# Designs tried in a protein design run: peptides against a protein of PDB entry 5A53. Part 161

Target 1, 230 residues: chain A of PDB entry 5A53
Amino acid sequence: LVENVKQALFIPGQSCNKNLHDIMVDLSALKKPDMKRFNRKNDIHPFEDMSPLEFFSEKNDCSLMVLMTSSKKRKNNMTFIRTFGYKIYDMIELMVADNFKLLSDFKKLTFTVGLKPMFTFQGAAFDTHPVYKQIKSLFLDFFRGESTDLQDVAGLQHVISMTIQGDFQDGEPLPNVLFRVYKLKSYKSDQGGKRLPRIELVEIGPRLDFKIGRIHTPSPDMVTEAHKKP

## One batch from the design tools (peptide; made by RFdiffusion4, then SolubleMPNN)

Design b2_p20_6_s3 (from b2_p20_6, 7 letters changed)
Fold by OpenDDE base, seed 5:
Structure b2_p20_6_s3 (fold): chain B 230 residues (1-230), chain A 20 residues (1-20)
Amino acid sequence: as target 1 above (230 residues)
Amino acid sequence: SYTYEELLESLEEANNAKLP
């Protein structure tokens, strides 16, 4: 089954600032060509009223949305929203820490647009803890291009790494998720007749440390329906 | 959970398997 590539809509909220705009531009570049952006700020409060997001999902045919907001309590907040049948499936607030780096902070490397990234997840909680499972699912869903069975490793240019920042116990504050993007470089080493390709990972940005905020989880019924669709 | 080393090894193996 060829899963249709999910389209993403990036929405500047009313409190969107320059830093969030720059982060939005850089993160959305990884989702090209399957990305739309609003140029105007929109007054949206997804944890108070979800109906505007459902409307935008339907109107733009986007099952992925990112709302860019900033406040004293939720600085540099990226609310990631998924819809199913243009209804809210889940939401998560991911606040970008002040130590972020933009693509301009790294060595400019040419890359082909539209190549599917490889993902790496570091931390057992990505498979066990409900919040980190949601984050893993979200980012896989967000940046998965066409599900071609042929992962043409020859076409692999990008690695997205997500790391849980340290260990935690039950009831402790959830550690940040470290988002990193690398370009794969393959070098033909001409050492002694055996051309062993040397592979190097070069960070290309953006570099984002995500603090976890508010979460909306899907209803059991929506989970069941979402798993039934091929 | 793949380490960067495991990723590099997997990529090296995958690339080496495609090298005749």
Scores: peptide ipSAE 0.018, ipTM 0.507, DockQ to the pose 0.068
Fold by OpenDDE base, seed 3:
Structure b2_p20_6_s3 (fold): chain B 230 residues (1-230), chain A 20 residues (1-20)
Amino acid sequence: as target 1 above (230 residues)
Amino acid sequence: SYTYEELLESLEEANNAKLP
Protein backbone atom coordinates (compact mmCIF):
# COMPACT_ATOMS: atom_id res chain seq x y z
CA LEU B 1 0.00 0.00 0.00
CA VAL B 2 1.50 3.32 -1.07
CA GLU B 3 0.59 5.55 1.86
CA ASN B 4 -0.74 8.83 0.50
CA VAL B 5 1.59 11.72 1.29
CA LYS B 6 0.25 13.60 4.30
CA GLN B 7 -0.67 17.22 3.59
CA ALA B 8 0.49 19.97 5.95
CA LEU B 9 -1.33 23.19 6.89
CA PHE B 10 0.64 26.12 8.34
CA ILE B 11 -1.50 28.46 10.45
CA PRO B 12 -0.42 31.88 11.73
CA GLY B 13 -1.86 32.39 15.22
CA GLN B 14 -3.00 35.77 16.50
CA SER B 15 0.43 36.40 18.08
CA CYS B 16 2.40 35.40 14.94
CA ASN B 17 5.26 37.85 14.24
CA LYS B 18 7.69 38.45 11.35
CA ASN B 19 10.28 35.96 12.63
CA LEU B 20 7.68 33.19 12.96
CA HIS B 21 6.32 34.05 9.52
CA ASP B 22 9.81 33.76 8.00
CA ILE B 23 10.43 30.45 9.83
CA MET B 24 7.03 29.21 8.63
CA VAL B 25 7.87 30.08 5.00
CA ASP B 26 11.25 28.33 5.14
CA LEU B 27 10.11 25.19 6.98
CA SER B 28 7.05 24.86 4.72
CA ALA B 29 9.31 25.07 1.64
CA LEU B 30 10.72 21.66 2.68
CA LYS B 31 7.16 20.23 2.56
CA LYS B 32 6.34 21.43 -0.99
CA PRO B 33 4.24 20.48 -2.90
CA ASP B 34 2.27 18.88 0.00
CA MET B 35 1.69 22.10 1.93
CA LYS B 36 -0.88 24.87 2.41
CA ARG B 37 -0.40 28.17 4.28
CA PHE B 38 -2.96 30.55 5.65
CA ASN B 39 -2.27 34.22 5.00
CA ARG B 40 -4.56 35.47 7.78
CA LYS B 41 -4.02 35.19 11.52
CA ASN B 42 -6.35 32.87 13.41
CA ASP B 43 -7.12 33.08 17.13
CA ILE B 44 -6.50 29.43 18.08
CA HIS B 45 -5.54 28.05 21.50
CA PRO B 46 -5.11 24.30 20.88
CA PHE B 47 -4.54 23.32 24.54
CA GLU B 48 -7.80 25.08 25.53
CA ASP B 49 -9.99 24.15 22.54
CA MET B 50 -8.96 21.71 19.79
CA SER B 51 -12.21 22.02 17.76
CA PRO B 52 -10.94 24.80 15.39
CA LEU B 53 -7.97 22.60 14.41
CA GLU B 54 -10.21 19.59 13.75
CA PHE B 55 -12.38 21.86 11.58
CA PHE B 56 -9.33 23.07 9.61
CA SER B 57 -8.02 19.49 9.24
CA GLU B 58 -11.29 18.37 7.66
CA LYS B 59 -11.92 21.48 5.51
CA ASN B 60 -8.37 21.50 4.07
CA ASP B 61 -7.85 17.70 4.01
CA CYS B 62 -4.66 18.09 6.08
CA SER B 63 -3.54 15.52 8.66
CA LEU B 64 -0.55 17.68 9.66
CA MET B 65 -0.82 21.21 11.05
CA VAL B 66 1.62 23.77 12.46
CA LEU B 67 0.33 26.69 14.53
CA MET B 68 2.66 29.71 14.83
CA THR B 69 2.31 31.67 18.11
CA SER B 70 4.50 33.79 20.39
CA SER B 71 4.20 34.90 24.01
CA LYS B 72 6.49 35.80 26.93
CA LYS B 73 6.25 32.21 28.24
CA ARG B 74 6.28 30.51 24.79
CA LYS B 75 8.38 32.65 22.42
CA ASN B 76 8.54 31.56 18.75
CA ASN B 77 6.25 28.60 19.44
CA MET B 78 5.48 26.08 16.71
CA THR B 79 2.68 23.76 17.80
CA PHE B 80 2.84 20.62 15.66
CA ILE B 81 -0.50 18.80 15.40
CA ARG B 82 -1.37 15.46 13.83
CA THR B 83 -4.92 14.31 13.13
CA PHE B 84 -6.43 10.91 12.47
CA GLY B 85 -9.86 10.89 10.81
CA TYR B 86 -9.77 14.70 11.24
CA LYS B 87 -9.60 14.26 15.05
CA ILE B 88 -6.59 15.39 17.09
CA TYR B 89 -4.12 12.52 17.47
CA ASP B 90 -1.21 14.33 19.15
CA MET B 91 0.26 17.80 19.70
CA ILE B 92 3.67 19.16 20.71
CA GLU B 93 4.96 22.68 21.31
CA LEU B 94 8.44 23.32 19.87
CA MET B 95 9.78 26.80 20.63
CA VAL B 96 12.44 28.12 18.23
CA ALA B 97 15.47 29.65 19.99
CA ASP B 98 16.61 33.16 18.96
CA ASN B 99 19.77 31.80 17.25
CA PHE B 100 17.74 30.47 14.27
CA LYS B 101 19.00 30.79 10.68
CA LEU B 102 16.80 31.16 7.59
CA LEU B 103 17.39 29.73 4.10
CA SER B 104 18.63 33.19 3.06
CA ASP B 105 21.50 32.88 5.59
CA PHE B 106 22.93 29.92 3.63
CA LYS B 107 24.38 29.58 0.13
CA LYS B 108 21.49 28.99 -2.25
CA LEU B 109 21.74 25.50 -3.71
CA THR B 110 19.55 24.16 -6.47
CA PHE B 111 17.38 21.28 -5.28
CA THR B 112 14.67 19.23 -6.93
CA VAL B 113 11.29 19.56 -5.23
CA GLY B 114 9.72 16.28 -4.10
CA LEU B 115 12.90 14.32 -3.29
CA LYS B 116 12.77 12.23 -0.13
CA PRO B 117 14.97 13.35 2.75
CA MET B 118 17.18 11.01 4.69
CA PHE B 119 16.89 11.27 8.46
CA THR B 120 19.50 11.09 11.20
CA PHE B 121 18.64 11.10 14.90
CA GLN B 122 21.41 11.66 17.46
CA GLY B 123 20.65 10.69 21.05
CA ALA B 124 19.50 7.40 22.59
CA ALA B 125 16.41 9.11 24.05
CA PHE B 126 14.83 9.21 20.54
CA ASP B 127 14.30 5.45 20.97
CA THR B 128 13.60 5.28 24.73
CA HIS B 129 12.03 8.50 26.07
CA PRO B 130 8.30 9.02 25.23
CA VAL B 131 8.65 12.73 24.35
CA TYR B 132 11.61 12.22 22.02
CA LYS B 133 9.90 9.16 20.49
CA GLN B 134 6.94 11.43 19.67
CA ILE B 135 9.28 14.05 18.14
CA LYS B 136 11.02 11.38 16.02
CA SER B 137 7.66 9.95 14.90
CA LEU B 138 6.32 13.44 14.12
CA PHE B 139 9.27 14.54 11.95
CA LEU B 140 9.42 11.23 10.08
CA ASP B 141 5.67 11.53 9.44
CA PHE B 142 5.89 15.22 8.53
CA PHE B 143 8.73 15.08 5.97
CA ARG B 144 8.40 11.48 4.75
CA GLY B 145 7.41 11.77 1.10
CA GLU B 146 5.76 9.14 -1.07
CA SER B 147 7.01 5.59 -0.49
CA THR B 148 8.97 5.30 -3.72
CA ASP B 149 10.89 2.06 -4.20
CA LEU B 150 14.32 2.03 -2.47
CA GLN B 151 15.96 1.89 -5.93
CA ASP B 152 16.03 5.65 -6.49
CA VAL B 153 18.84 6.42 -4.00
CA ALA B 154 19.97 8.96 -6.62
CA GLY B 155 17.02 11.04 -5.41
CA LEU B 156 18.32 11.28 -1.82
CA GLN B 157 19.63 14.84 -1.88
CA HIS B 158 18.65 16.10 1.58
CA VAL B 159 19.41 15.04 5.12
CA ILE B 160 17.28 16.14 8.05
CA SER B 161 19.36 15.84 11.22
CA MET B 162 17.85 15.98 14.70
CA THR B 163 20.16 16.02 17.73
CA ILE B 164 19.33 16.03 21.44
CA GLN B 165 21.47 18.80 22.96
CA GLY B 166 23.44 16.90 25.61
CA ASP B 167 22.76 14.15 28.11
CA PHE B 168 20.05 14.35 30.78
CA GLN B 169 18.85 12.34 33.75
CA ASP B 170 15.37 11.58 35.03
CA GLY B 171 13.77 14.69 36.56
CA GLU B 172 16.04 17.12 34.65
CA PRO B 173 14.66 19.58 32.07
CA LEU B 174 14.45 18.04 28.60
CA PRO B 175 17.35 19.21 26.38
CA ASN B 176 16.62 21.10 23.17
CA VAL B 177 16.37 19.34 19.82
CA LEU B 178 18.76 20.72 17.20
CA PHE B 179 17.13 20.67 13.75
CA ARG B 180 19.52 20.87 10.77
CA VAL B 181 19.07 20.38 7.02
CA TYR B 182 21.93 19.35 4.74
CA LYS B 183 22.48 18.70 1.08
CA LEU B 184 24.16 15.32 0.66
CA LYS B 185 26.97 14.81 -1.84
CA SER B 186 28.27 11.28 -2.30
CA TYR B 187 31.58 10.29 -3.90
CA LYS B 188 33.00 6.91 -4.81
CA SER B 189 35.82 5.94 -2.47
CA ASP B 190 38.37 3.49 -3.92
CA GLN B 191 39.56 2.44 -0.48
CA GLY B 192 39.71 -1.36 -0.16
CA GLY B 193 37.20 -3.28 2.02
CA LYS B 194 33.67 -2.08 2.85
CA ARG B 195 32.97 0.39 0.03
CA LEU B 196 31.26 3.10 2.04
CA PRO B 197 30.80 6.26 -0.02
CA ARG B 198 32.66 9.38 0.90
CA ILE B 199 30.03 11.95 1.78
CA GLU B 200 29.99 15.71 2.03
CA LEU B 201 27.26 17.54 3.93
CA VAL B 202 26.45 21.15 3.11
CA GLU B 203 24.06 22.91 5.47
CA ILE B 204 21.20 24.53 3.52
CA GLY B 205 18.86 25.61 6.34
CA PRO B 206 16.72 26.43 8.07
CA ARG B 207 18.65 25.99 11.34
CA LEU B 208 16.30 25.65 14.31
CA ASP B 209 16.96 24.83 17.97
CA PHE B 210 13.70 23.56 19.49
CA LYS B 211 12.81 23.96 23.15
CA ILE B 212 10.15 21.41 24.11
CA GLY B 213 6.87 22.77 25.53
CA ARG B 214 3.45 21.25 26.22
CA ILE B 215 2.44 17.86 24.82
CA HIS B 216 -0.86 16.16 24.08
CA THR B 217 -0.58 12.37 23.74
CA PRO B 218 -3.11 10.23 21.85
CA SER B 219 -5.66 8.10 23.65
CA PRO B 220 -4.95 4.34 23.67
CA ASP B 221 -8.01 3.86 21.43
CA MET B 222 -6.67 6.31 18.81
CA VAL B 223 -3.25 4.60 18.86
CA THR B 224 -4.96 1.28 18.15
CA GLU B 225 -7.06 2.75 15.31
CA ALA B 226 -4.09 4.61 13.74
CA HIS B 227 -1.99 1.41 13.70
CA LYS B 228 -4.74 -0.64 12.03
CA LYS B 229 -3.48 -1.00 8.50
CA PRO B 230 -6.52 -1.04 6.23
CA SER A 1 24.65 3.08 -6.67
CA TYR A 2 24.67 3.11 -2.87
CA THR A 3 21.97 1.62 -0.67
CA TYR A 4 20.07 3.69 1.87
CA GLU A 5 21.86 1.71 4.59
CA GLU A 6 25.34 2.44 3.17
CA LEU A 7 24.52 6.15 2.99
CA LEU A 8 23.10 6.09 6.52
CA GLU A 9 26.22 4.34 7.87
CA SER A 10 28.40 6.96 6.15
CA LEU A 11 26.23 9.71 7.67
CA GLU A 12 26.48 8.22 11.15
CA GLU A 13 30.27 8.00 10.85
CA ALA A 14 30.49 11.58 9.55
CA ASN A 15 28.15 12.94 12.25
CA ASN A 16 30.02 11.18 15.06
CA ALA A 17 33.12 13.00 13.82
CA LYS A 18 31.57 16.51 13.37
CA LEU A 19 28.47 16.93 15.51
CA PRO A 20 28.49 20.58 16.58
Scores: peptide ipSAE 0.168, ipTM 0.755, DockQ to the pose 0.084
Fold by OpenDDE base, seed 2:
Structure b2_p20_6_s3 (fold): chain B 230 residues (1-230), chain A 20 residues (1-20)
Amino acid sequence: as target 1 above (230 residues)
Amino acid sequence: SYTYEELLESLEEANNAKLP
């Protein structure tokens, strides 16, 4: 079953600034062609009222949304939303740190639009901790594209790397997630017997350090329903 | 041509060596 590619909608909130707009443009470029952007600001507060997002999900046929807002408490905030049957499944606030880099800060490389990224996750908490498991699941859903047979390695040009910034204990603030995008270069290994390619990674951007904010998790019933649909 | 698995393994080896 070829899963239909999840469409993403990028929404500038009322408090969207130039930096968030630039980040939105660059991050959404990685989701082409399966992306829509609103050009107008929308007054949406998803942790107060989710109804406008459900309306936009249905109206635009998008199961992924990103709301761009900024405040004193939540500077450069990207709220990532997933829907199921046009109802809110989960939400997470990821605040971009001020040290971000745009695509323009990197060497321009030619890339083909619509190629599937490989993923790497650094940090054991991506497999064990509920919040980091949600982040891993979200980014896989957001960027994995069509479930084509993984055999078309020729289509693998990008690597999305996500790293948990340091160790943490229970009750401590959750470390940031370091988002990096690389171009993959593979070379034939001339070393007789090692079937593994030599790989080189070139960072292409954007570079984003995400501070974790508020989360909304689905009910157990919604989890069960979402896993029943192929 | 390399398999996805071969690329992933090489990527994991490279990342363990280079990612901060």
Scores: peptide ipSAE 0.169, ipTM 0.762, DockQ to the pose 0.087
Fold by OpenDDE base, seed 1:
Structure b2_p20_6_s3 (fold): chain B 230 residues (1-230), chain A 20 residues (1-20)
Amino acid sequence: as target 1 above (230 residues)
Amino acid sequence: SYTYEELLESLEEANNAKLP
């Protein structure tokens, strides 16, 4: 089954500012060609009314959406939304910290559009904690691209790295997720053992530190239905 | 040609080496 590449829609909210716009442009560049962007601001409050997002999901045939909003309480907020059958499956607010770097802050490296990125997740909570499991699932869904035959490893040019910033205990504030993008360079290893390539990682941007905000989790019924689709 | 798994293993090793 060729998993249909999930299309993403980037939506500037009413409070979208220049920094968020720039972040949106750079993050959405990683989702090309499977990305749409609205040029107009839309007044959407997804935690108050989800119906506009469901409408946009259906109208644009996008199962992924990102709403760009900013307020004093939720500065540089990227609300990531997934839909199933054009209905809201889950949502998460990820606020970009002020230390962000744009693609322009890095040495411009040519990357091939449409290549499937590799993913690395650093932090045990990505496999155990429900919020970080949702983040892991979201970013995998968001950037998996076309399931190209895993055999064309020559095409693996990008690594998306997500790191939980430090340890935390139950009841503590959830650490930020450090989003990093690297160009992968592989070299033949001359060492006669495991034929593992020597790799070099070059950061290409954007660099985003995500503070976790509000979350909407799918209903048990929607989880069951989403897993039933072959 | 490297496999995806070989690149992942190398990537994990490289990341573990960069984690302080």
Scores: peptide ipSAE 0.175, ipTM 0.748, DockQ to the pose 0.083

Design b2_p20_6_s4 (from b2_p20_6, 8 letters changed)
Fold by OpenDDE base, seed 2:
Structure b2_p20_6_s4 (fold): chain B 230 residues (1-230), chain A 20 residues (1-20)
Amino acid sequence: as target 1 above (230 residues)
Amino acid sequence: SYTWEELLQSLEEAQNAELP
């Protein structure tokens, strides 16, 4: 079964600022062509009432949503939402640190739209800790599109790297997740008649450091339903 | 063509350059 590529909807909240708008534009460019953006601000508070997001999921046929909000407590907040059957599956708040870089801060490189990125995850907690497992699952689901078993390494253009910023113990604040995007450049070096392939990675942006906020986890019933292959 | 090992090495080098 070719699983249809999940569509993403980017939603400016009422408190969406210029920085969040610019971040939204750049992050959504990585999801083209499988992306919609609202041009109008919407007053949505997903941790108080989820029903507006379920309505937008159904109306736009989008199983992925990103709500852009900012407050004193939650500055530059990107709420990532997944739906199953147009019902909320999970949510996570990822606040972008002030050190962010936009695509305009990097050397403009030509790229093919619609090529799937490769992912790398640095930090053992991505495989052990529930919150980092959810982040790993979310970003794979958001950008990987169709789970083709064929890693077309030959078609690889982009790498998305996600790194946990340092070690932590139980009961400590969760470290930030460093989000980086690289373009792969392949060179043939003619050294001594042997063409050795050389790879160079060039950062292309955006550069985002995510502080973890509030989380909504799926019910056990929804987990069971979402893992049922049709 | 590039190998998976060459890609991983280039990723480690790029990440180590960004880590303080």
Scores: peptide ipSAE 0.068, ipTM 0.702, DockQ to the pose 0.090
Fold by OpenDDE base, seed 4:
Structure b2_p20_6_s4 (fold): chain B 230 residues (1-230), chain A 20 residues (1-20)
Amino acid sequence: as target 1 above (230 residues)
Amino acid sequence: SYTWEELLQSLEEAQNAELP
């Protein structure tokens, strides 16, 4: 079954600034060709009224959305939204820290559009903690194109790494998630007449540290319906 | 063909290189 590749819509909010626009351009480049961007700012407050996002999901046939907003309380905020049947499934606010790097800050490496990234998740909480499970699920759903069985490791060109920044206890503030993108470089090392394959990872950007904000979790009914679709 | 282990090691090396 070729799972239909989920389309993403990037939406500049009314408070979208230049930095968020640049981040949006670079992050959305990883989702090409399965990406749309609005050129106009839209006044959307997803945690107050979700109906505009449901309308945009249906109108654009996009099950993934990213709303770009910035305020004093929520600086460089990327609200990631998933829809199911054009209804809001889940939402999460991920605020980009000021230490971000754009693709222009890295050596331009030729990226083949349409190759699936491999994902790595560093931190046990991605498998145990409900918020980090949602983040893992979201990013896999966002950037995993068609599930092809054997990811031919030979076809792997890039890796998306997501790391939880440190340990935390229950009731503590949730650590940031470090988003990194690497290109795989294959070298043949000649060690003692044995050509060992050597992999080098080269960061290609963007580099984003995500602070976790507000979350909307799916209803139990929507979870059940979403798992019924093959 | 690269092993998953070689890739993980390269990721750890790349991440450690980001630490000042």
Scores: peptide ipSAE 0.064, ipTM 0.698, DockQ to the pose 0.085
Fold by OpenDDE base, seed 3:
Structure b2_p20_6_s4 (fold): chain B 230 residues (1-230), chain A 20 residues (1-20)
Amino acid sequence: as target 1 above (230 residues)
Amino acid sequence: SYTWEELLQSLEEAQNAELP
């Protein structure tokens, strides 16, 4: 089954500012061609009423949504939403720290649009802690392009790295997730007559440090339905 | 310092992780 590539919708909220708009443009560029953006602000409060997001999911045929909002309590907030059957599956608030960098802050590199990024996750909590497991699942799902056979490592141009910022104990505040995007550069190194492939990672942006906010988890019934392979 | 092999393995494991 060729899983249809999930389409993403980027939604400026009423409180969307220039910084969030620029972040939205750059992050959505990584999801091309499978991305739509609204040009108008929408007054959406997903933790108070989810109905507008379900309506947009259905109307735009998008199972992935990102709502861009900013407040004193939740500055530079990206709410990531997934839907199943146009119903809200899960939501997570990821607030972008002020130290962000845009694609314009990096050396412009030509990239082929539509190549599936490779993901790396640093931190044991991505496999054990429910919040970080949801983040891992979300980002893999969000940037999962066409299921190209693993054989096209030769076509791999981009790596998305996600790192948990430090260790934490139970009951401590959850560390930020460091989002980084790299381009792979292959060099032929002549060492002692053996050409060893040398791979270098070049950061291309955006650079985002995500503070974790509010979370909506799916109902057990929705989990069961979503795992039913058609 | 993650080796490229450790990176690739972590990547394969992450890609094979059951997505809902």
Scores: peptide ipSAE 0.025, ipTM 0.615, DockQ to the pose 0.441; fails the geometry check
Fold by OpenDDE base, seed 5:
Structure b2_p20_6_s4 (fold): chain B 230 residues (1-230), chain A 20 residues (1-20)
Amino acid sequence: as target 1 above (230 residues)
Amino acid sequence: SYTWEELLQSLEEAQNAELP
């Protein structure tokens, strides 16, 4: 079954600033060609009224959305939204910390558009904690691209790493998620007549530290329906 | 072909290089 690649819609909110715009451009570049971006700001408050996002999901045929907003309480906020049947499935606020780096801050490397990144997740909570499970699910769903059966490691150009920043206990503030993007470089090292394949990971950006904000979890009924579709 | 282990090692090295 060719799983249809989920389309992403990037939406500048009314409070979208230059930094968020630049972050949006860089992050959306990883989703090409399966990405749309609005050029106009839209006044959307997804935790107050979800109906505008459902409308945009349907109108643009996008099951993934990212709303870019910024306030004093929620600076550099990327609200990631997933829809199912053009209805809100889940939402999560991920606030980009001020230490972010753009693609321009890294060595320009040639990027092939449309290659599926490999994901790595560091931290046990990605498999145990509901919030980090949602983040893992979201990012896998967001960047999964075409389900080629052959994850031809030979075609692997990019690694996306997501790391939970430190340990935490129940009742403690949730640690940030460190988002990193690497390009895989193959070197044939001619050391001593044995061509050992050497892999080097080179960070290419963007570098984003995500602070977790508000979350909307799917209803049990929507979870059941989403898992029934092949 | 790269091994998964070589990739994971390179990732760990890259992540450790970012830790101050």
Scores: peptide ipSAE 0.063, ipTM 0.691, DockQ to the pose 0.087

Design b2_p20_7_s1 (from b2_p20_7, 6 letters changed)
Fold by OpenDDE base, seed 5:
Structure b2_p20_7_s1 (fold): chain B 230 residues (1-230), chain A 20 residues (1-20)
Amino acid sequence: as target 1 above (230 residues)
Amino acid sequence: YALEEEYTERLLKLSEEVLS
């Protein structure tokens, strides 16, 4: 069974800046080889007109898209889009806070391209709150795809951690999602006969704190169709 | 499955420790 890995298209919007470009490059590196990037800026406003995104989805055969835009209201905004049948399924704006770190800010570690990361989700809302459930679903789709093929743990190199920053109540602003990427390092400690493999997580970047913006949710009918396994 | 679960639990624990 050829794993139908979802392809991602990264699109710089008209307001894409250097910081967003750098973030795009670093984040997209984790999606290699299943990633395309546009080199040209495109004037797309997905919450006003979704047609251009549907066109790009079909033309590039990408069911995942990330639009990079920045404004005073929505600084460093990454709009994550999923399509089904080249029609918009859902969208979410995730604005990167100014405290972001790039891969260059961390110790350069070699990694094998194409290995699926493990995920950790911290915060009960990832399982209960609609918005955080969407975020969880999105990132799982984005980096693992739909294939349940458990990669050999021996091949595990990366862990993506997503944490809801603090507790919140109904009606309160949604806390940021802290996105962290770690490399798993196994050290054979030769000390004292019991080779307990020491596993260490080393942050490799990027480090992104996502502020949640606007959301487009699929219709119940689209949800049903998207979950129909062929 | 058992090995993956154990490894996942260890990774989760480690992740929690790193994030705490």
Scores: peptide ipSAE 0.020, ipTM 0.573, DockQ to the pose 0.093
Fold by OpenDDE base, seed 4:
Structure b2_p20_7_s1 (fold): chain B 230 residues (1-230), chain A 20 residues (1-20)
Amino acid sequence: as target 1 above (230 residues)
Amino acid sequence: YALEEEYTERLLKLSEEVLS
């Protein structure tokens, strides 16, 4: 089943600044060609009124949205939204820490547009904790692209790595999620007749540390409906 | 930085296993 690739819409909020714009450009480059960006700022407050996002989802035929906002309480805030049937499924605020790196901070490496990234998730909580399970699900939906049966291993050029920054106990603040992007470089090593390809990972950016903010979870009914669509 | 280096090494090992 060729699942239609989910389209993403990047929306600058009213408080979007230059840094957020640059982050938006770099992160959205990983979603090409299945990405749209608004050029104008939009005054949207998704945790107060979700109706504008549902409208944009339907009008742009996008089931993924990212709202870029910044305030004193929520600096460099990327609100990730998923829709199902153009209705809000879930939302999560991920605030980018000040130590971010842009693509321009790394050696420019050409990547083929449209190739599926590999994913690595570091931290047991990605499989057990509801918030981190949502983050894992979100990023898989966002970047996984078309499920093709022939995972041409030769086509795997990029690795998206997500790491929970440290251990935590119940009731403690949730650790940040470290987002890293690597390119796989294969070298032909002539070691003794066995051409074992030497593989190196080169970070290509962007480098983002996400602080977790507010979350909207789907109703049990919406979860059931979303899982019924193969 | 230490955590990132450890994870990078783990990723390298995983990549070698997947591409071998």
Scores: peptide ipSAE 0.021, ipTM 0.591, DockQ to the pose 0.051
Fold by OpenDDE base, seed 1:
Structure b2_p20_7_s1 (fold): chain B 230 residues (1-230), chain A 20 residues (1-20)
Amino acid sequence: as target 1 above (230 residues)
Amino acid sequence: YALEEEYTERLLKLSEEVLS
């Protein structure tokens, strides 16, 4: 069964700046080869009019989109969009905090393009809170797709870690999601003639702290349709 | 499975470092 890997389209918005561009490049590198990037800025306001995104989804055959915008109110804003049947399924704004690190800030480690990352989620809210459940679903969908294939541990190259920054109660602002990427380094340890592979994790970037912004949740009808056609 | 468990433990430790 050819895994229908979801394609991602990265779109610079009109307010896209150099930092966002760099973030876009680095994050999209993790999605290669299943990624397209626009080089031109597009004036898109997804929470006002979703039709341009639906058009791009269909035209580029991409069910995943990321819009890069920045304003005083929403600095370094990455709007993640998913479509179903080229119609908007859900959207979420994730604003990158100023403490971000690019791939160039880390030791350059070569990795094979096309290997699926392992994911780790830290925080109970990823399984219980609607917003964090959406984030979890989004990132799993974004980087792994709906593949049910057993991840070949032997082929595991990198890990994406997502951590909720602290506990929160009802009525409190939602904590940031800490996005980290690690490469698995296997060392042949010779302990007593048994070559047990020692695995170390090395951060490779990018390092992104996501502040949660606006959210568009799917209609109940679309949820039902999406679950019927896995 | 053992590799995944060891990996998970290391990731948890890394997560603690990130939160620190």
Scores: peptide ipSAE 0.021, ipTM 0.625, DockQ to the pose 0.059; fails the geometry check
Fold by OpenDDE base, seed 2:
Structure b2_p20_7_s1 (fold): chain B 230 residues (1-230), chain A 20 residues (1-20)
Amino acid sequence: as target 1 above (230 residues)
Amino acid sequence: YALEEEYTERLLKLSEEVLS
């Protein structure tokens, strides 16, 4: 069974800065080998005209895209885009807070490229609120893919943790999503003749706090088509 | 910080269940 692993394309926008570039490099490293990056800046405004993104999706055979832009209103903005049939399915702006940490800020640990991460989501809204449901779906789709072989569990090395920062009520601004990446370390503990595996989590980065921006939701027709298993 | 510790503990438990 050829795993239909979704390919991601990282696109620096015209307003992409050094911080966004570094974030792009680090986040895309988690998607290797199923990742492409553009080196040139592209003047794309996805909420005004989606056509350039659809063009790039088709030309690069990527169903996942991330556009890196920054403005006064939308600082350190990562627009995550998914396509279906090279047409825009959904989009979400996730702005990285200034307190971000890069991979270089953490102890470098060896990892195998291409292993799928485990996920943990903290916050009931990930299952109930439309926006957080989209975020959960997006990140699962982005890093895990659709098919999980049981053999992938044996090679588990990374955990992606996503946490909603606090409680909120209807009409209030949506809390940030805290993105954390951990490596699992297994130690053999020799306690009392029972070798119980001790597992430790080590943060490896990047550390990103996402502020939620604009969202594009798919049409009902596209939802129906995307859920049709061939 | 307290929230991160609680989440880490939950992650550890989950990881133990998956790796056992």
Scores: peptide ipSAE 0.023, ipTM 0.585, DockQ to the pose 0.083

